# Peptides against a protein of PDB entry 6TME, part 45

Target 1, 324 residues: chain A of PDB entry 6TME
Amino acid sequence: NRLKRAYIALQAWKKAFYSDPFNTAANWVGPDVCSYKGVFCAPALDDPSVLVVAGIDLNHADIAGYLPPELGLLTDVALFHVNSNRFCGVIPKSLSKLTLMYEFDVSNNRFVGPFPTVALSWPSLKFLDIRYNDFEGKLPPEIFDKDLDAIFLNNNRFESTIPETIGKSTASVVTFAHNKFSGCIPKTIGQMKNLNEIVFIGNNLSGCLPNEIGSLNNVTVFDASSNGFVGSLPSTLSGLANVEQMDFSYNKFTGFVTDNICKLPKLSNFTFSYNFFNGEAQSCVPGSSQEKQFDDTSNCLQNRPNQKSAKECLPVVSRPVDCS
Target 2, 324 residues: chain A of PDB entry 6TME as posed
Amino acid sequence: NRLKRAYIALQAWKKAFYSDPFNTAANWVGPDVCSYKGVFCAPALDDPSVLVVAGIDLNHADIFGYLPPELGLLTDVALFHVNSNRFCGVIPKSLSKLTLMYEFDVSNNRFVGPFPTVALSWPSLKFLDIRYNDFEGKLPPEIFDKDLDAIFLNNNRFESTIPETIGKSTASVVTFAHNKFSGCIPKTIGQMKNLNEIVFIGNNLSGCLPNEIGSLNNVTVFDASSNGFVGSLPSTLSGLANVEQMDFSYNKFTGFVTDNICKLPKLSNFTFSYNFFNGEAQSCVPGSSQEKQFDDTSNCLQNRPNQKSAKECLPVVSRPVDCS

## One batch from the design tools (peptide; made by RFdiffusion4, then SolubleMPNN)

Design b1_p11_2_s1 (from b1_p11_2, 4 letters changed)
Fold by OpenDDE base, seed 4:
Structure b1_p11_2_s1 (fold): chain B 324 residues (1-324), chain A 11 residues (1-11)
Amino acid sequence: as target 1 above (324 residues)
Amino acid sequence: SVAERILSLFS
């Protein structure tokens, strides 16, 4: 009996709670699991006459605990939302048995360990949110082979390079922010055909920006701030016809910020502060436009306020990185 | 989109 298996799983999970401040699981008593708070039943896809647990929603329950392996008995679950709790430990490998998994949200918890590779086993997964945890290690390249609509990885402890498979992603939103990613942005980034928003904030990324960024015609938000990028901005950035928010601040960029970038047709905010740019077009000057906002603070610009000293600028500006 | 709403919620 599928509901009997669900009962075993849910009772094991209740036992794995260390704290339930809102008494969310108070009614998790007895065999009628479909009456449990945060448990949602539906007719089974393979047999409409059978009722199964199809979804879990424990969002914002502030529950402390862990995910026991018995959760693998919830084989009919397609939606698993447990964000904004205090769950700790690792994502159980037994969840590989949840072959209908469509949305998996474990964001804003205390999960640790490597990337939950069990997520890669779900053939129908469309939504994966693991942000605001303590996941660590390498990002599996296979994550970008999945047909995910959004990939939220931000605010973790991921390290190593961004996989070249990123170009295979069909996601509209991808967040890498506030991790420990290193190396260059892969040139394959330009192949992300559905990308609208990509955020690299606050990593250890370096090297030159790939020219292929200019192929991201649908991107509205591009944030590469707070990294170690070097060289000039690619001239191909003039191809970002739909970019509205662009941030390159807090890097080590050099060279000239051109009209072709600052005059992008949809550009609303362009922040290139805290770099080593030694020139900018008049169109890039803060206050030059009514519809656009610019920040050129703390560069090596002439005749602009709040710039770096010549002593700070000279060592960097005199040794430009050739990105060609 | 759902993705946009979720992104904004935890931004």
Scores: peptide ipSAE 0.032, ipTM 0.714, DockQ to the pose 0.050
Fold by OpenDDE base, seed 2:
Structure b1_p11_2_s1 (fold): chain B 324 residues (1-324), chain A 11 residues (1-11)
Amino acid sequence: as target 1 above (324 residues)
Amino acid sequence: SVAERILSLFS
């Protein structure tokens, strides 16, 4: 019986709670698992006459505990939302049995270990949120082979390079922010056909920006701030016809910020502060437009306020990185 | 699908 298996799983999970400050699992008693708070039942896909546990929603429950392997008995679960808790440990490999998994949100917890590769085993997964945890190590390239609508990886401990498979992603939103990613942005980034928002904030990324970024015609948000990028901004950025928010601040960029970038038709905010730019077009000057906001603070610009000293600029500006 | 039927419960 599927509900009997669900009962075993849910009772094992309740036993794995160290703290339940809102008494969320107080009614998790007896065989009627469909009455449990945060447990949702639906008719099974293979037999509509059979009721199964189809979803879990324990969002914002502040529960401390871990995910026991018995959760693998919840084989009919398609939605698993447990964000904003204090769950610790690793994501159980037994969750590979949840072949209907569609949305998996474990964000804002205390999960540790490598990327939860069990997520790659789910054939129908569309939404993956693992942000605000302590996941570490390399990002598996196979994550971008998944037909995901959104990929939230921010605020973890991921290291190494961004996989070249990123170009295969069909996701509209991808966040890498606040990790330890290093190396260059792959040139394959320009192949991301459905990308609307991409965030690289606060990593150890370096090298030149690939020219292929200019192929991201549907991107509305592009944030590469707080990294180690060098060289000039690609001239191909003039192709970002739908970009609204663009941030290149806190890098080591050099060269001239062109009017072809600052005159982008949908651009509302462009931040390029805290770099080593030595020139900007008049259209890039803060206050030059009422419709657009610019920040050119702490560059190597002449006749602009709040710029770096000549002593700080000269060593970098005199040796520009050639990205050609 | 089951996911489609119960998605509204989480919205």
Scores: peptide ipSAE 0.182, ipTM 0.861, DockQ to the pose 0.199
Fold by OpenDDE base, seed 3:
Structure b1_p11_2_s1 (fold): chain B 324 residues (1-324), chain A 11 residues (1-11)
Amino acid sequence: as target 1 above (324 residues)
Amino acid sequence: SVAERILSLFS
């Protein structure tokens, strides 16, 4: 019965393929769905004597098509990996029936519409990758209430502010890069207990960096480059005891880059170029360390190469934003 | 778990 439902779903999906350049679905014929390329069966959790479709892997198949609602019949699927295809349309709401969903990777496709809220209905979801699509609108706050290990949102069309609920996230990796997020980074960011990597690159984020970033003691990668951040770097960044890669480039930061930041014990790369910093500690100077790489290019630093002109600096440096 | 079994197949 379960495999019959899977057959219906998979045949409906095959019909929804516009192009299959590698003939991935060529063997998708007949009732033996467990032999289908990219379809993986396993014993059912409720009855180990019954085989069910538990996983889909169509990664890198370059398939053009859409996800039909009949995919909701794949109720035993725990892993759904279809990255690097040309699937279009929306994620079907019928996937809410896939209550065992554990990893959902639809990255590098042509999906559109709002955030796929069906992902929020999966109680056991641990991995969500929707990057490199055309998802748009607001990020639902509830995404961070999920017990996710990783959240990949980068390279989409998401807008509005980052939800304050971000502090509830247990994810080790979160990417916001290359969207249209605006507003400030929420102060609740410091409450992210398991965060190792967070990337904000290439958004419309603004305001001061929250002091609470310094509470992210396990973060190894912090990239806030290519935004509209202002003010000085928080002194609390000295709390980033495990940060290895830090990037604040291409913002509107001002003030002095301090020793306590540049001397972070695990810091390997610190890029603060293309800002309006008017001073830096000696420990921040590129070439001052063999173990650390710094980039101070295109700031308002005195006696440093490749800095902005006085004409560019004066209007900004003379009107520093007070983040206190 | 089913997920673990499938993960092993994906590797």
Scores: peptide ipSAE 0.189, ipTM 0.882, DockQ to the pose 0.199
Fold by OpenDDE base, seed 1:
Structure b1_p11_2_s1 (fold): chain B 324 residues (1-324), chain A 11 residues (1-11)
Amino acid sequence: as target 1 above (324 residues)
Amino acid sequence: SVAERILSLFS
């Protein structure tokens, strides 16, 4: 009996709650699991005459606890949303039995350990949100082989390089922000044909930006701020026909910021502050456009306010990194 | 909402 299995799972989970401030699980009593707060039932896909637990929504419940292995008994769950709680521990491997998993949101919790590789076992997964946790270690390359619409990895403890498989991703939104990723952005990034938003903010990324970024025709948000990028901005960035928000601030970029970048047709905000740029086109000057906002603060620009001193600039500007 | 999406997926 599928509902009986669900009952076992949900009761095990209730027992795994250390704190339930809003008494969310107060009504989690008895075999009628479909009446449980945050539990949603639907007719089974394989048999419409059978009612199954199809989804969990415990978002914003502030529940402290862990995910017990018995959750693997919720084999009909397609939507699992438990964000903004205080769940700790690891994501159980038993969740591999949830073969219908479509959306998995465990964001804003206290999960630890490596990337939850169980997420890779779900063939129909479209949405993965694991941001604002304590996941650590390497990102498995296989994550980008998944046909995901969104991949939220930000605010974790991930380290190592961005996998080259990133180019295989069909995701429209990918966030790497506020991790410990290192190395270069893979050149394969230009193959992300469906990409609208990508955020690298606040990592340990370095090297030159790949020219292939300019192939991201659909990108509207590109944030590479607060890293260790070097060299000049790729001239191919002129190909970002749909970029609206672009941020390269707090890096070690050098060279000249060109008209071709600052005159991008959809560009609304371009922040390139806190670098070592030694020149900018007139179109890049803050206040030069009513439609565009620029920030050129703390560079090595002449005749601009709030720039670095010659003492700070000269050692870097005189030794530009050749990205060619 | 999650509920709405469930209905959509299982309809």
Scores: peptide ipSAE 0.304, ipTM 0.919, DockQ to the pose 0.360

Design b1_p11_2_s2 (from b1_p11_2, 4 letters changed)
Fold by OpenDDE base, seed 1:
Structure b1_p11_2_s2 (fold): chain B 324 residues (1-324), chain A 11 residues (1-11)
Amino acid sequence: as target 1 above (324 residues)
Amino acid sequence: SVAEKILSLFS
């Protein structure tokens, strides 16, 4: 009986709670699991006459505890949303049995360990949110081979390079922000045909920006701020016909910020502050447009306020990185 | 699908 298995799983989970401040699991008593708060049942896909646990929603429950292996008995779950709790430990490998998993949100918890590779076992997964945890180590390349709509990885402890497979991703939104990712952005990034938003904020990324970024014609948000990027901005950025928000601040960029970038047709905000740019077009000057916001603070620009000293600029500007 | 049905319950 599927509901009996669900009962075993849910009772094991309740037992794994250390704290339930809102008494969310107070009604998790007895065999009627479909009445449990945060548990949702639906007719099974293979037999509409059978009721199964199809979804979990424990968002914002502030529950402290862990995910026991018995959760692998919830084989009919397609939606698993447990964000904004205090769950700790690792994601159980037994969740590989949840072959219908469609959305998996464990964001804003205290999960640890490597990337939860069990997520790669779910053939129908479309949404993966593991942000605001303590996941660490390498990002598996296979994550981008999956047909995901969104990939939220931000605010973790990941320390790998960005996999070359990123170009295979069909995701519209990908966040890497506030990790320890290192190395260059792969040239394959330009192959992300469905990409709308990509965020690299606050990593250890370095090298030149690949020219292939200019192929991201659907991107509306591109944030590469707070990294170690060097060289000039690629001239191919003029191809970002739909970019609205662009941030390159807090890097080591050099060279000239061109009209072709600052005159992008959908550009609303362009922040390139805290770099080593030594020139900008008039169209890039803050206040030059009523429709666009620019920040050129703390560069090596002449005749602009709030710039770096010549002493700070000269060692960097005199040794431009060739990204060709 | 089951997923679609359950999604409506989360709104």
Scores: peptide ipSAE 0.137, ipTM 0.846, DockQ to the pose 0.197
Fold by OpenDDE base, seed 3:
Structure b1_p11_2_s2 (fold): chain B 324 residues (1-324), chain A 11 residues (1-11)
Amino acid sequence: as target 1 above (324 residues)
Amino acid sequence: SVAEKILSLFS
């Protein structure tokens, strides 16, 4: 009986709660698991006459505990949302049995260990949110071979390079922000066909921006701020026909910020502050447009306010990195 | 689908 298995799983999970401040699991008593708070039942896909546990929503419950291996008995779960809790430990490998998993949100918890590779075993997964945890190590290249709509990785402890497989991703939103990623952005980034938003904020990324970024014609948000990028901005950024928010601040960029970038047709905010740019087009000057906001603070620009000293600029500007 | 039904419950 599928509901009997669900009962075993949910009772094991209740026992794995260390704290339930809102008494969310107070009604988790007896065999009627479909009445449990945060448990949702639906007719099974293979037999509409059979009721199964199809979803979990424990968002914002502030529950402290862990995910026990018995959760692998919830084989009919398609949606698993447990964000904004205090769950700790690792994601159980037994969740590989949840072959209908469509959305997996464990964001804003206390999960640790490597990337939860069990997520790669789910053939129907479309949404993966693991942000605001303590996941560590390398990002598996296979994550981008999945047909995901969104990938939220931000605010973790991921390290190493961004996989070259990123170009295979069909995701509209990808966040890398606030990790320990290093190396260059892969040139394959330009192959991301459905990309609308990509965020690299606050990593250890370096090197030149790849010219292939200019192929991201559907991107509305591109944030590469707070990294170690060098060289000039690619001229191919003029291809970002739909970019609205662009941030290159807090890097080591040099060279001239061109009209072709600042005149992008959908651009509303362009922040390139805290770099080593030595020139900008008139269209890039803050206050030059009513429709666009620019920030050129703390560069090496002549006749602009709030710029770096000549002493700070000279060592960098005199040794431009050639990205060709 | 099961997913659609559950999505409606989460809204």
Scores: peptide ipSAE 0.147, ipTM 0.853, DockQ to the pose 0.200
Fold by OpenDDE base, seed 4:
Structure b1_p11_2_s2 (fold): chain B 324 residues (1-324), chain A 11 residues (1-11)
Amino acid sequence: as target 1 above (324 residues)
Amino acid sequence: SVAEKILSLFS
C-alpha cells in the first residue's frame, strides 16, 4: 500500500525532527497521512483510484532535523518544498526512488556535503533550489543537461569552475552568486537559449568576459559583480537587446565603456563601479538619462567624481589585458 | 500554491 509506505516515511521524518517550533508535525499521527499538515495527496498517475502523497510543503516551518533515508518511500512525490527550515546533514540517496520529482526546494537550510547528485537521477525535474545551504565541492556538469526551468545554487560553498555544459541549459534563471566558483565564464554561455536572468555575484571568477555573452538576446538581468574579471567589456554586449539590469561592479575591468553598451534599448540600471575603466561615453555618465541609472564610481575616469587615484589606476590601466 | 501545482500535475 502506497499510503502505508508514506506513513512509514513521514513517521520516520517526524522522529528525525529535533525541533518543531510551530508544532507543524503535531497532527502527524495515525494512518491518514493525507490529513497531515504540509502533506498533499492526489490520485496516482498510474491508477486514479489510488490516493498517493504527491507533495510536501513545509516551507517556513523552522524545523530542525535531518532527512532520513525512509523518505525514499515517498515514491509518488512530485513536489518537495521544505525551504526556510533548519534541516541538516545530506540529501539521502534513497530519494532516487522519487522518480516523479518535478520541483525540489531545500533552500535556506543547513544541508552540507557535495552537490546532491540524487537530483540528477530525477528525469522530470524542472525546478531545483538548493540555495542558502552549505553544499560544497564541484558542480557536476550533468546539472545543465537537465531540462530545468530554474537553477538556484547561490549562497553555498561550491568551488571549481563553472561547467562548459552551461550552454546546454534550458533554464530561464540561473544563480551562482556567493559561492567560490573560479576560472572563466565558459564561452558556451551564449548557447543558453532560454536565459532571462543569470547571476555570478561574489565568486572568484576571472579572465575576460566571453564575447558569446552578446548572444543572450533574452537576458534581462546579467550580474557579474564582485569577481576578478579583467580586460575590456566585449563589444558584443551591444547584442543584449533585452537587458534591463547589468552589473559589472567590483571587478578589474579596464578600457572604455562604449555608447553601444550604455544605449542598450531596455537598459534600466548599469553599474560598472569599482573597476579600472579609463573612459566612458557621454551616454554612460550618471545623470545623462532620465530613463537609465548608471554608476561609474571608483574607476579611472577623468573629470568624474569619486574616482581612484592616479597611483591606484596607473599600474592597472597601463597594463590592459587583451581579450582578443 | 503547492496544492494548485499538484492538482495541475496530477490532473
Scores: peptide ipSAE 0.253, ipTM 0.906, DockQ to the pose 0.378
Fold by OpenDDE base, seed 2:
Structure b1_p11_2_s2 (fold): chain B 324 residues (1-324), chain A 11 residues (1-11)
Amino acid sequence: as target 1 above (324 residues)
Amino acid sequence: SVAEKILSLFS
């Protein structure tokens, strides 16, 4: 019986709770698992006469504990939402048995170890949120082979380079922010057909920005702030016809910020502060537009306030990185 | 809601 298996899984999970401050699992007693708080049942897809556990919602329960391997008995679960808890340990490999997994949200927990490769085993996965955890090591390239609508990786301990497979992603939103990613942004980024928002904030990314970024015609948010990027901004950024928010602050960019970037038709906010830019077009000057906000603070600009000293600028500006 | 999403997926 599927509900009997679910009972075993849920009782094992209740035993794996160290703290349940809201008494969320207080009613997790007896065989009627469909009455359990945060447990949702539906008719099975293969047999509508059979009731199964189809979803878990324990969001914001502040539960301390771990995910026991018995959760692999929840084979009919398509929605697994357990964000904003204090679950620790690793994501169980036994969750590979949850072949209907559609949305997996374990964000804002205390999960550790490598990327949960069990997520790659789910053929129907559309939403993956693992942000605000302690996941570490390399990002598997295969994550971008998944037909995901959103990929939230931010605020973890991921290291190494961003996989070149990123260009295969169909995701509208991808977040890499606040990790330890290094190396260049792959040139394959321009192949992301459905990308609306991409965030690289606060990594160890370096090198020149690839020209292929200019192919991201549907991007509304592009944030590459707080990295080690060098060289000039690609002239191809003039192709970002839908960009509204653009941030290149806190990098090592040089050269001239052009009219073609600052006059982008939907641009509302463009931050390029804390770089080594040595010139900007008049259209990039803060206060030049009422419809657009610019920040040029702490560059190497002439006749602008709050710029770096000549002593700080000269060593960098005199040795521009050629990205050609 | 999760309940609404389940209904949508399992309908």
Scores: peptide ipSAE 0.255, ipTM 0.907, DockQ to the pose 0.384

